# Ledger of designs, part 52: peptides against a protein of PDB entry 7BDX

Target 1, 212 residues: chain A of PDB entry 7BDX
Amino acid sequence: EMGAAACTLLWGVSSSEEVVKAILGGDKALKFFSITGQTMESFVKSLDGDVQELDSDESQFVFALAGIVTNVAAIACGREFLVNSSRVLLDTILQLLGDLKPGQCTKLKVLMLMSLYNVSINLKGLKYISESPGFIPLLWWLLSDPDAEVCLHVLRLVQSVVLEPEVFSKSASEFRSSLPLQRILAMSKSRNPRLQTAAQELLEDLRTLEHN

## One batch from the design tools (peptide; made by RFdiffusion4, then SolubleMPNN)

Design b1_p11_4_s3 (from b1_p11_4 with H1R D6F)
Fold by OpenDDE base, seed 3:
Structure b1_p11_4_s3 (fold): chain B 212 residues (1-212), chain C 212 residues (1-212), chain A 11 residues (1-11)
Amino acid sequence: as target 1 above (212 residues)
Amino acid sequence: as target 1 above (212 residues)
Amino acid sequence: RTPVDFSPLLP
């Protein structure tokens, strides 16, 4: 309980750039983000057993942790910190996104995808995550999710890859050979307007790359 | 572990007035401070059994909680919040200060005394804590501590009472009859310059009140 | 691209 309450407050205040700088300026940031990854991993591994209620203190705690990571990654110095000093956390997030089944832990999956998207704004971050083993299969696995918000954030991350020629060129063959085009086309007809727009934009970006 | 790390970061950032305002502006502050008191109480009650190592995660967590309370109480709106909305926490801190033996949990005792001192800057806060049952006996119990920092913060809180005529008049008889004058005189000769100064100032304030 | 700040939505 208390840990979840403290983490939730820390999450709220981490929406400020000055708070992110204060978090990172201390000698405690490294330890915090190391334990964050381990805690998130332990939570995801526990899901195969007891139905952890979504409203549990454990769930709220992990959601707050993922929210903090997202807010840190939203700031330029936070992205730099994560990419330089907390790569294990990024690896953990990628692993956990692979471990979760479609429709499983939707809220956590969204938060983790938001953090990865924010990291992808930095070229070094985008390189790091996109060069991770199994990254492209992971994107398609995540895009099989029935949840529109999961799919939206996957499409945003895919767009981050497609819009960076240096990154896209390294994976272009695998990307083109495995692209779930029919799934993306279906999303471009979604009733969710954000998902619909993101899918349409990605399809336009892909068409532009086929003509170049 | 993770809770202690999160709380420690929250403590660090709570040194900012803007962060304190952000914490208090949310609907989560009430719950947080309610659980804070309970957590601190549980920790202090556990000390009669297992030697909780001072460097334990539990200890670090409780120290961070007490630090957050201190930083909130340092801000005007934070004092108002504690005095209006978190009186149970103030009551808990007073109780825990009574439950701890001289020399026991010195660091926590200092942090709790710092929070009460900050609350005492507000007349409403000073009234609330000084009108608590057993407050004057508690001050003398705490002043029996061998630790100079504990004694210093007790003297500062005593000074807050003495310097407010409206508050002091309500307790003046009990205060004068139970005043450990020899102990305060001994502190005025301390090798600790902060303790020495605080004891000298309090003795001067008391002399002024005897002549009025 | 604009980063996404995610504060806990008040329920």
Scores: peptide ipSAE 0.079, ipTM 0.830, DockQ to the pose 0.105
Fold by OpenDDE base, seed 4:
Structure b1_p11_4_s3 (fold): chain B 212 residues (1-212), chain C 212 residues (1-212), chain A 11 residues (1-11)
Amino acid sequence: as target 1 above (212 residues)
Amino acid sequence: as target 1 above (212 residues)
Amino acid sequence: RTPVDFSPLLP
């Protein structure tokens, strides 16, 4: 309870750039993000048995942690910190996204995907996550999710890869051979306007790359 | 561990006025401060048996909570919030300060005393805490502490009472009859310059009141 | 590309 309350407050205030700088300016940041990864991993491993109530203090705590990571990654210095000093946390997020089944822990998936998307705004961050083993298969695994918000953030992350020639060129062959084109085409007809737009934009970006 | 880390970060960033406003602007603030009091109380009650390592995660967590309360009370809107909406927390802090023996949990005492001092800057806050049952005996109990930093913050809180005629007049008879004058005189000769100055200033303020 | 921040939804 109290830990979840404190972490939820920290999440709320971490939407400020100055708060992110204050979090990162102290020697405690490294330890905090290290334990964050471990805590998130422990939570996901606990899901295989009990139908954890989504509203449990443990769930809320982990959601707040993922939200803090997202907000830190929304700031340029936060992205740099994560990519330089918290790579293990990024690896953990990628692993956890792979361990979760379609429809499982949707809110946590969204927060983790948002953090990876924010990290991907930094070219060094995008390189790091895209060079992670199994990254392309992971994108397609996540894109199979029935949740529109999960799929939206996956499409945005895919777009971040596609829009960077230096990153895309390394993965282009695997990307083209495994692209779930029919799934993306189905999303371009979604009733969710955000998902529809993101799928349409990605299809346009892909068509532009086929003509070059 | 993780809760203590999150709370410690929240404590650090709560030194900002804008962060305090952000903490208080949400519906979660009331619950947070309610649980804070309960958590601090549970910790102090646990001390009667085990020599809790001062460096335990539990201790660090409670120190961070008390630090957050102090930082919230350092801001005008935070003082108003505590006095209007978190009176139970103030009552808890007063109770815990009474339950602790001289030399026990010095760091926590300092943080709690700093929070009460900050609250006392608001006349409504000063009235509220000074009208608490046993407040004057509590000040003298705390002033018996061997720790110079505890005594310093007690003297500052005593000064806040003495400097407000509307507050002091209500307690003046009890205050004069129970004042540990010899203890304050001893502190005015302390090798700690901050304690020495605070004791000297308080003695001057008291002399001024005897001549009026 | 614009970063996305996320704060807790008010209950």
Scores: peptide ipSAE 0.107, ipTM 0.830, DockQ to the pose 0.104
Fold by OpenDDE base, seed 2:
Structure b1_p11_4_s3 (fold): chain B 212 residues (1-212), chain C 212 residues (1-212), chain A 11 residues (1-11)
Amino acid sequence: as target 1 above (212 residues)
Amino acid sequence: as target 1 above (212 residues)
Amino acid sequence: RTPVDFSPLLP
């Protein structure tokens, strides 16, 4: 309980840029993010057995950790820190997103996807995650999720790749050959207006790239 | 480990007034400080058995909690919050200071004494803690500690009472009858310059009050 | 592109 409460408070205050700078300016930042990855990995590995209640202290703790990573990645210096000094955490997040089944641990998936999206705002971060082994298959795996919010954040991450010519050119062949076009088209007809809009915009961006 | 790391980061960032305001402005503050008291109490109760290494994750966690309370109490709105909404935590800190033996858990004692001193800057806080049952005997018990830093913070808390006529007048009879004058005089000769100065100042303040 | 901030204080 206490760990989850403290971590939740840290998550809340990490929405401030000055707090993110204070976290990163300390000598404890590297250790904290290393342990964060390990803790998240241990949690996901434990899910196959006991249906840990999504409202458990452990779940809340891991959600707060993922939220902190997201908020750190929302700041330019935080993105730079993660990409330069905490790549193992990014690798862990990518791995965990692959290990989680469709519909499994939706809130955590959303937070992790938000963190990757924020990292993708940095060109170095976008290059790093897009060059990760199995990244494109991972996006399609995640897009198979029944949850609209998961799919929304996957579409945003796909759009991050598509809108960066230097990155997209490297994976364009694999991307075109494996693109789940029918699924994205189905999302463009979603009753969820945010998902609908994101799918429509991505389809427009993809069409623009085929003509160039 | 992870809980201690998160709580230590929260401790570090709580040195900012804006972070304290953010913590207190949230709906989670009351719950956090309630659990803080319970966690600290559970830790102190566990010390009689296993000599938990002072460098244990649990020890670091409790130190961070006490540090957060101290930093919150360093801010005017934080003092007001603690005195108005978190009195049970103050009661717990007073209790734990009484339960700890001389030389036992020195770092925690210092942090707790610092928090009480900061609370004593608020007249409402000073009234509350000084009207607590056994407060004067507790000060003398704590002043029996071999640690100079513990004794220093006790002397500062005594000085907070002595310098406030409205508070001191209520306990002046008990204070005068139980004052460990010989011990304070010995501290005025300490090789620790901070302790020496604090003891000398307190002796001067006490002499001034006897002539009025 | 605007980053996404997620706080537990957001509804």
Scores: peptide ipSAE 0.086, ipTM 0.830, DockQ to the pose 0.124
Fold by OpenDDE base, seed 1:
Structure b1_p11_4_s3 (fold): chain B 212 residues (1-212), chain C 212 residues (1-212), chain A 11 residues (1-11)
Amino acid sequence: as target 1 above (212 residues)
Amino acid sequence: as target 1 above (212 residues)
Amino acid sequence: RTPVDFSPLLP
């Protein structure tokens, strides 16, 4: 209980840029983000047995951790810190997104995807995550999720790759050969307006890249 | 481990007034401070058996909690919050300070005393803590500690009482009848310059009150 | 691109 409450408060205050700078300016940041990844990994591994209630203290704790990572990645110095000093955490997030089945741990997936999206705003971060082994298959695995928020944040991450020529060129052949076009087209017709818009924008970006 | 790391980061960022306001502006603050008291109490109760190493994760966690309370109490709105909404936490801190033997858990005592000192800056807070059952005996019990930092912060808390006529008048007879004058005089001769100064100032304040 | 800040959804 207490750990989850403390971590939830830290998550709430990490919405401030000054708080993110304060977190990163301390000597404890490296250790904190190292054990964050391990804690998130332990939680996901524990799910194969008991259906952890989404409202468990452990779930709330892990959600707060993922929320902190998202808020850190929202800040330029936070992105730089993660990509320079916490790559193992990024690797862990990518791994955990792959380990989770479609429909499994939707809220955690959304938080982790938001963190990766924020990291992808930094060109160095985008290069790092897009060059991760199995990244393109991972995107399509995640797009197979029935949840609209999962799919939305995957599409935003895909768009981040597509909009960066230096990154997109390295995987363009694999990307084009594996693109779940029918799935993205179905999302562009979604009743969810955010998902619909994101899928339409991505389809426009892809069309623009085929004409160039 | 992870809970202690998260709580330690929260402690570090709580040195900012804006972070304290953010902590208190959330709907989680009441629950957080409620379970903070319970967690601190559980820790102190656990010490009667195993010598918890001062460097344990549990110790670091409780130190971070006490540090957060201190930083919250350093801010005017934080003092008002504690005295209005978290009185049980203040009662717990007073109780735990009484439960600990002289020389036991020095670091935690110092943090808790710093929190109570900060609360005592608010007249409502000073009234509340000084009207707590056994408060005057507690001050003298704590002044029996061999640690100079414990004694320093006790003297500062005593000074907060002495400097407030509305509060001092309510306990003046008990205070004068139980005052460990020889102990305070010994502290005024301490080689520790901070303790020496605090004891000298208190003796001057007491002399001023005897002439009026 | 604008980053996403995610504050805890208050229950």
Scores: peptide ipSAE 0.088, ipTM 0.832, DockQ to the pose 0.105

Design b1_p11_4_s4 (from b1_p11_4, 3 letters changed)
Fold by OpenDDE base, seed 2:
Structure b1_p11_4_s4 (fold): chain B 212 residues (1-212), chain C 212 residues (1-212), chain A 11 residues (1-11)
Amino acid sequence: as target 1 above (212 residues)
Amino acid sequence: as target 1 above (212 residues)
Amino acid sequence: RSPYDDSPLLP
């Protein structure tokens, strides 16, 4: 309980850029993000089968950790810090997203995807994530989720790759050969307006790239 | 480990007035400070005998909690919040200071005494603390500690009472009858210059009050 | 592109 409460407060205040700078300016930041990855990994490994996200202190704690990472990545200096000094945490987040089943830990997936998206705002971060082994198959795996918010955040991450020519050119062949076009087309007809819009925009961007 | 790391970061950022306002403006503040008291109490109760402060994650966690309370109390709105909405936490801190033996948990005692001192900056806080049952005996118990920092913070808290006529007048009879004058005089001869100065100032203030 | 500036506090 207490750990989750403290971490939740830290998550809330980490929405401030000044707080993020204060966290990163301290000598404890590296250790904190190292342990964060380990803690998240331990939590996901402890989940038996298709167990949904637990309404527990442990779950709340991991959500707060993922929220902190997201808020740190929302700021340019935070993205730079993560990409330069905490790459193992990014690797862990990618791994955990691959280990989780469709419908499993939906809230955690959303937060982790938000963190990756925020990291992708920095070209160095986008390069690092997109050059990770199995990144393209991972996107399609995540896009198989029945949850509209998970799919929305995957589409945004895909869009982040597609809109950066330097990154997209390296993976364009694999991307085109494996693209779940039928699924994205189905999402463009979703009753969820945010998912519908994101799928439509991605389809337009993809069409534009085929003509160039 | 992770809880201590998160709480330590929260402690560090709570040095900012804006962060304290953000914590207190949230709907989670009341719950957090409620659990804080319980956690600190559980820790102190778990200590067997004259065991010194453990170099452990649990100890670090409790230090961070006490540090957060101190930092919240450093600000006027934080003092008002604690005195109006978290009196049970203040009662817990007073109780824990009484339960701890001389030389036991020195760092924790210092942080708790700092929090009480900060609360005493507000007249409402000073009234509340000084009207607590056994407050005067508690001050003398704490002043029996061999640690100079503990004694220093006790002397400052005593000074906070002595310098407020409205508060001091209520307890003046008990204060005068139980004052460990010989011990304070010994502290005025300490090799620790901060302790020496605090003891000298308190003795001067007490002499001034005897002549009025 | 704007980052997610506020990770929604999970209810």
Scores: peptide ipSAE 0.151, ipTM 0.842, DockQ to the pose 0.101
Fold by OpenDDE base, seed 4:
Structure b1_p11_4_s4 (fold): chain B 212 residues (1-212), chain C 212 residues (1-212), chain A 11 residues (1-11)
Amino acid sequence: as target 1 above (212 residues)
Amino acid sequence: as target 1 above (212 residues)
Amino acid sequence: RSPYDDSPLLP
């Protein structure tokens, strides 16, 4: 309980750039993000058996950790820190996104995808994430999720790859051969306006790349 | 470990007024400070047997909690919040300071005393603390501590009482009859310059009150 | 691209 409460408060205040700078300005940041990855991994590994109530203190604690990572990644210096000094955490997030089944831990998936999207704003971050083994298959695995918010954040991360020529050129062959076009087309007809827009924009971006 | 790391980061960033305002602006603040008191109490109750290594994650976590309370109390709106909405936490801190033996949990005592001192800057806070049952005996119990930092922060809290006529007048009889004058005189000869100064200033303030 | 500045405080 107390750990979850403290972590949730830290999540709330980490929406400030000044707070992110204060977190990162200390020698404790490296240890914190290292333990964050381990804690998130331990939580996901515990899910295989018991339907852990999503409202548990443990779940809330892990959500707050993922939220803090997202808020740190929202700031330029935070992105640089994660990509330079916390690569293991990024690798852990990618692994956990692969380990989770469709419909499993939707809230955590959304937060992890938001963190990766924020990291992808930095070209170095986008390169690092996109060069991770199995990254393209992971995107399609995540896009098979029944949850519209998960799919929305996957589409935004896919857009981050597609819109960066230096990154897209390295994965273009695999991307074109494995693209779940019918799934994206189905999402472009979604009743969820955010998902619909993101799918339409991605389809337009992909068409523009086929004509070049 | 992770809880202590998160709480320690929250402690560090809570030195900002803006962060304190952000913590208090949420509906989660009441719950956080309620659980804080319970967590600190549980920790102090666990000390009776095992020499808990002061460097344990549990100790670090409780120190960070006390540090957060201190930083919240450093801000005017934080003092108002504690005195209006978290009185149970203040009562808990007073109780825990009484339950601890001389030389026991020195770091925690210092943080708790700093929090009470910060609360005492608000007249309403000073009134509330000073009107607590056994407050004057508690000050003398704490002043018997062999640690110079504990004694320093006790002397500062005593000064807060003495310098406020509306508060001092209510306790003046008990204060005069029980004042450990010889102990304070010994502290005025301390090799610790901070303790020496605080004891000298308090002796001057007391002499001024005897002449009025 | 604008970052997600406010990760939604899940209620």
Scores: peptide ipSAE 0.159, ipTM 0.844, DockQ to the pose 0.103
Fold by OpenDDE base, seed 3:
Structure b1_p11_4_s4 (fold): chain B 212 residues (1-212), chain C 212 residues (1-212), chain A 11 residues (1-11)
Amino acid sequence: as target 1 above (212 residues)
Amino acid sequence: as target 1 above (212 residues)
Amino acid sequence: RSPYDDSPLLP
């Protein structure tokens, strides 16, 4: 309970750039983000047994942690910190996104995908994430999710790869050979306008790359 | 562990007035401060058994909580919030200060006394604290502590009472009849310069009030 | 690209 309340407040105030700078300027940030990864991992590993209610203190705690990571990654110095000093956390988030089944822990998936997207704004972050083993299979695994918000954030992350020639060129062969084109086409016809737009834009970007 | 790390970061950033305003502007503050009191109480009640190492995650967590309360009370709107909306927390802090023996949990005592001192800057806060049952006996109980920092913060809280005629007049009889004058005189000769100064100033304030 | 600065504070 208390941990969830504290993390929720920390999440709220971490929306400020000045608060992110204050967090990162201290000697406590490294330990915090190390334990963050471990805590998120422990939560995801516990799901195979007890139906941990999404409204539990444990769930709220993990959501707040993922929210903090997202807000840190929203700031330039926060992205630099994560990609330089907290790579284990990024690896953990990638692993957890793979461990979760389609439709499982949708809210956590969305928050983790938002954090990875924010990291992907940095070329160094995008390189690190995209060069992670199994990254492309992971994208397609996540895109199989029935949830429109999960799929939206996956498409945005895919677009981050496609729009960076240096990154895309390294995985272009695997990307083209495994691309779930029919799935993306189906999303371009979604009733969710955000998902529809993201899928249409990605399809246009892909068409442009096939003609070059 | 994770809770202690999160609270430590929240404590650090709560030194900013803007962060205190952000904490209090949300709907989460009431719950947070309610659970804060309960958590601090649980910690103090656990001390009669296991030697909880002062460096434990639990201890660090409670220290961070007390630090957050202190930083909130340092700001005008934070004082108003505590005295209007979190009186149970103030009552809990007063209770815990009474439950702890001289020399026990010195660091926590100091932080709690700092929070009460900050609340005492507001006339409404000072009234609320000073009109609490057993407040004067509590001051003398705390002043029996062998720790100079505990005694310093007690003297500062006593001074807050003495310097407010409206507050002091309500308890002047009890105050004068129970005043540990010899203890305060001994503190005015302390090798700790901060304690020495605070005791000297309080003795001067008391002399002024006896002549009026 | 603009980051998500508003991770939705879940009510």
Scores: peptide ipSAE 0.151, ipTM 0.844, DockQ to the pose 0.107; fails the geometry check
Fold by OpenDDE base, seed 5:
Structure b1_p11_4_s4 (fold): chain B 212 residues (1-212), chain C 212 residues (1-212), chain A 11 residues (1-11)
Amino acid sequence: as target 1 above (212 residues)
Amino acid sequence: as target 1 above (212 residues)
Amino acid sequence: RSPYDDSPLLP
């Protein structure tokens, strides 16, 4: 209980850039993010394949950790820190996103995807995550999720790759050959306006890249 | 481990007034401080009477909690919050300070005394703690500690009482009859300059009050 | 590209 409460408060205050700077300026940041990855991994490994997200202190604690990572990644110095000094955490997030089944840990997936999207705002971060082994298959695995928010965040991450020629050029062949076009087309017809818009924009961007 | 790391970071950032405002402006502050008291109490109750301060994650966690309380009490709105909405925590701190033996949990005692001192900056806070049952005996119990930092913070808390006529008048008779004068005189001759100064100032303040 | 500044505090 107390750990979850402390972590939840830390999550809330980490919405401030100055708080993120203070976290990163301390001597404990490296250890904190090291243990964060381990804690998230342990939580996901403890889940039975059929268990929904627990309404528990443990789940709340892990959500708060993922929220903190997201808020750190929301600012430039936080992205630089994660990409330079906490790569293992990014690797862990990518691994956990691959380990989770469709519909499993939906809220955690969303938070992890938000953190990766924020990291991808830096070209260095985008390069790092996109060069990770199995990144393209992972995107399509995640896009098979029944949850609209998961799919939305996947589409936004895909768009981050597509909009950077230096990144997209390295994976363009694999991307084109494995793209779940029918799934994206179905999303462009979604009743969810955010998902619909994201899918439509991505389809437009992809069409533009094929004609050039 | 992770709870201690999160709480340590929260302690570090709570040195900012804006962070304290953010903590208190959230919906989780009340629960956090409720559990804080319980956690500190559980920790102290788990200590054997002869055990020194543990160099453990548990000890670090409790120190961070006490540090957060201290930092919250360092600002006006934080003091107002503690005195209005978290009285049980203040009662717990007073209780724990009474339960601890001389030389036991020195660092924790210091942090708890610092928090009480900060609370005492508000007249409402000073009234609240000084009207607590056994407050005067507690001060003398704590002043029997062999640790100079513990004694220093006790002297500062005593001075906060002595310098407020509205508070001191209520306990002046008990205070005068139970004052460990020989102990304070010994502290005024300490080689510790901070302790020496605090003891000397208190002796001067007490002499001034006897002549009026 | 705007970061998610508001990671929604999922209740």
Scores: peptide ipSAE 0.149, ipTM 0.843, DockQ to the pose 0.098

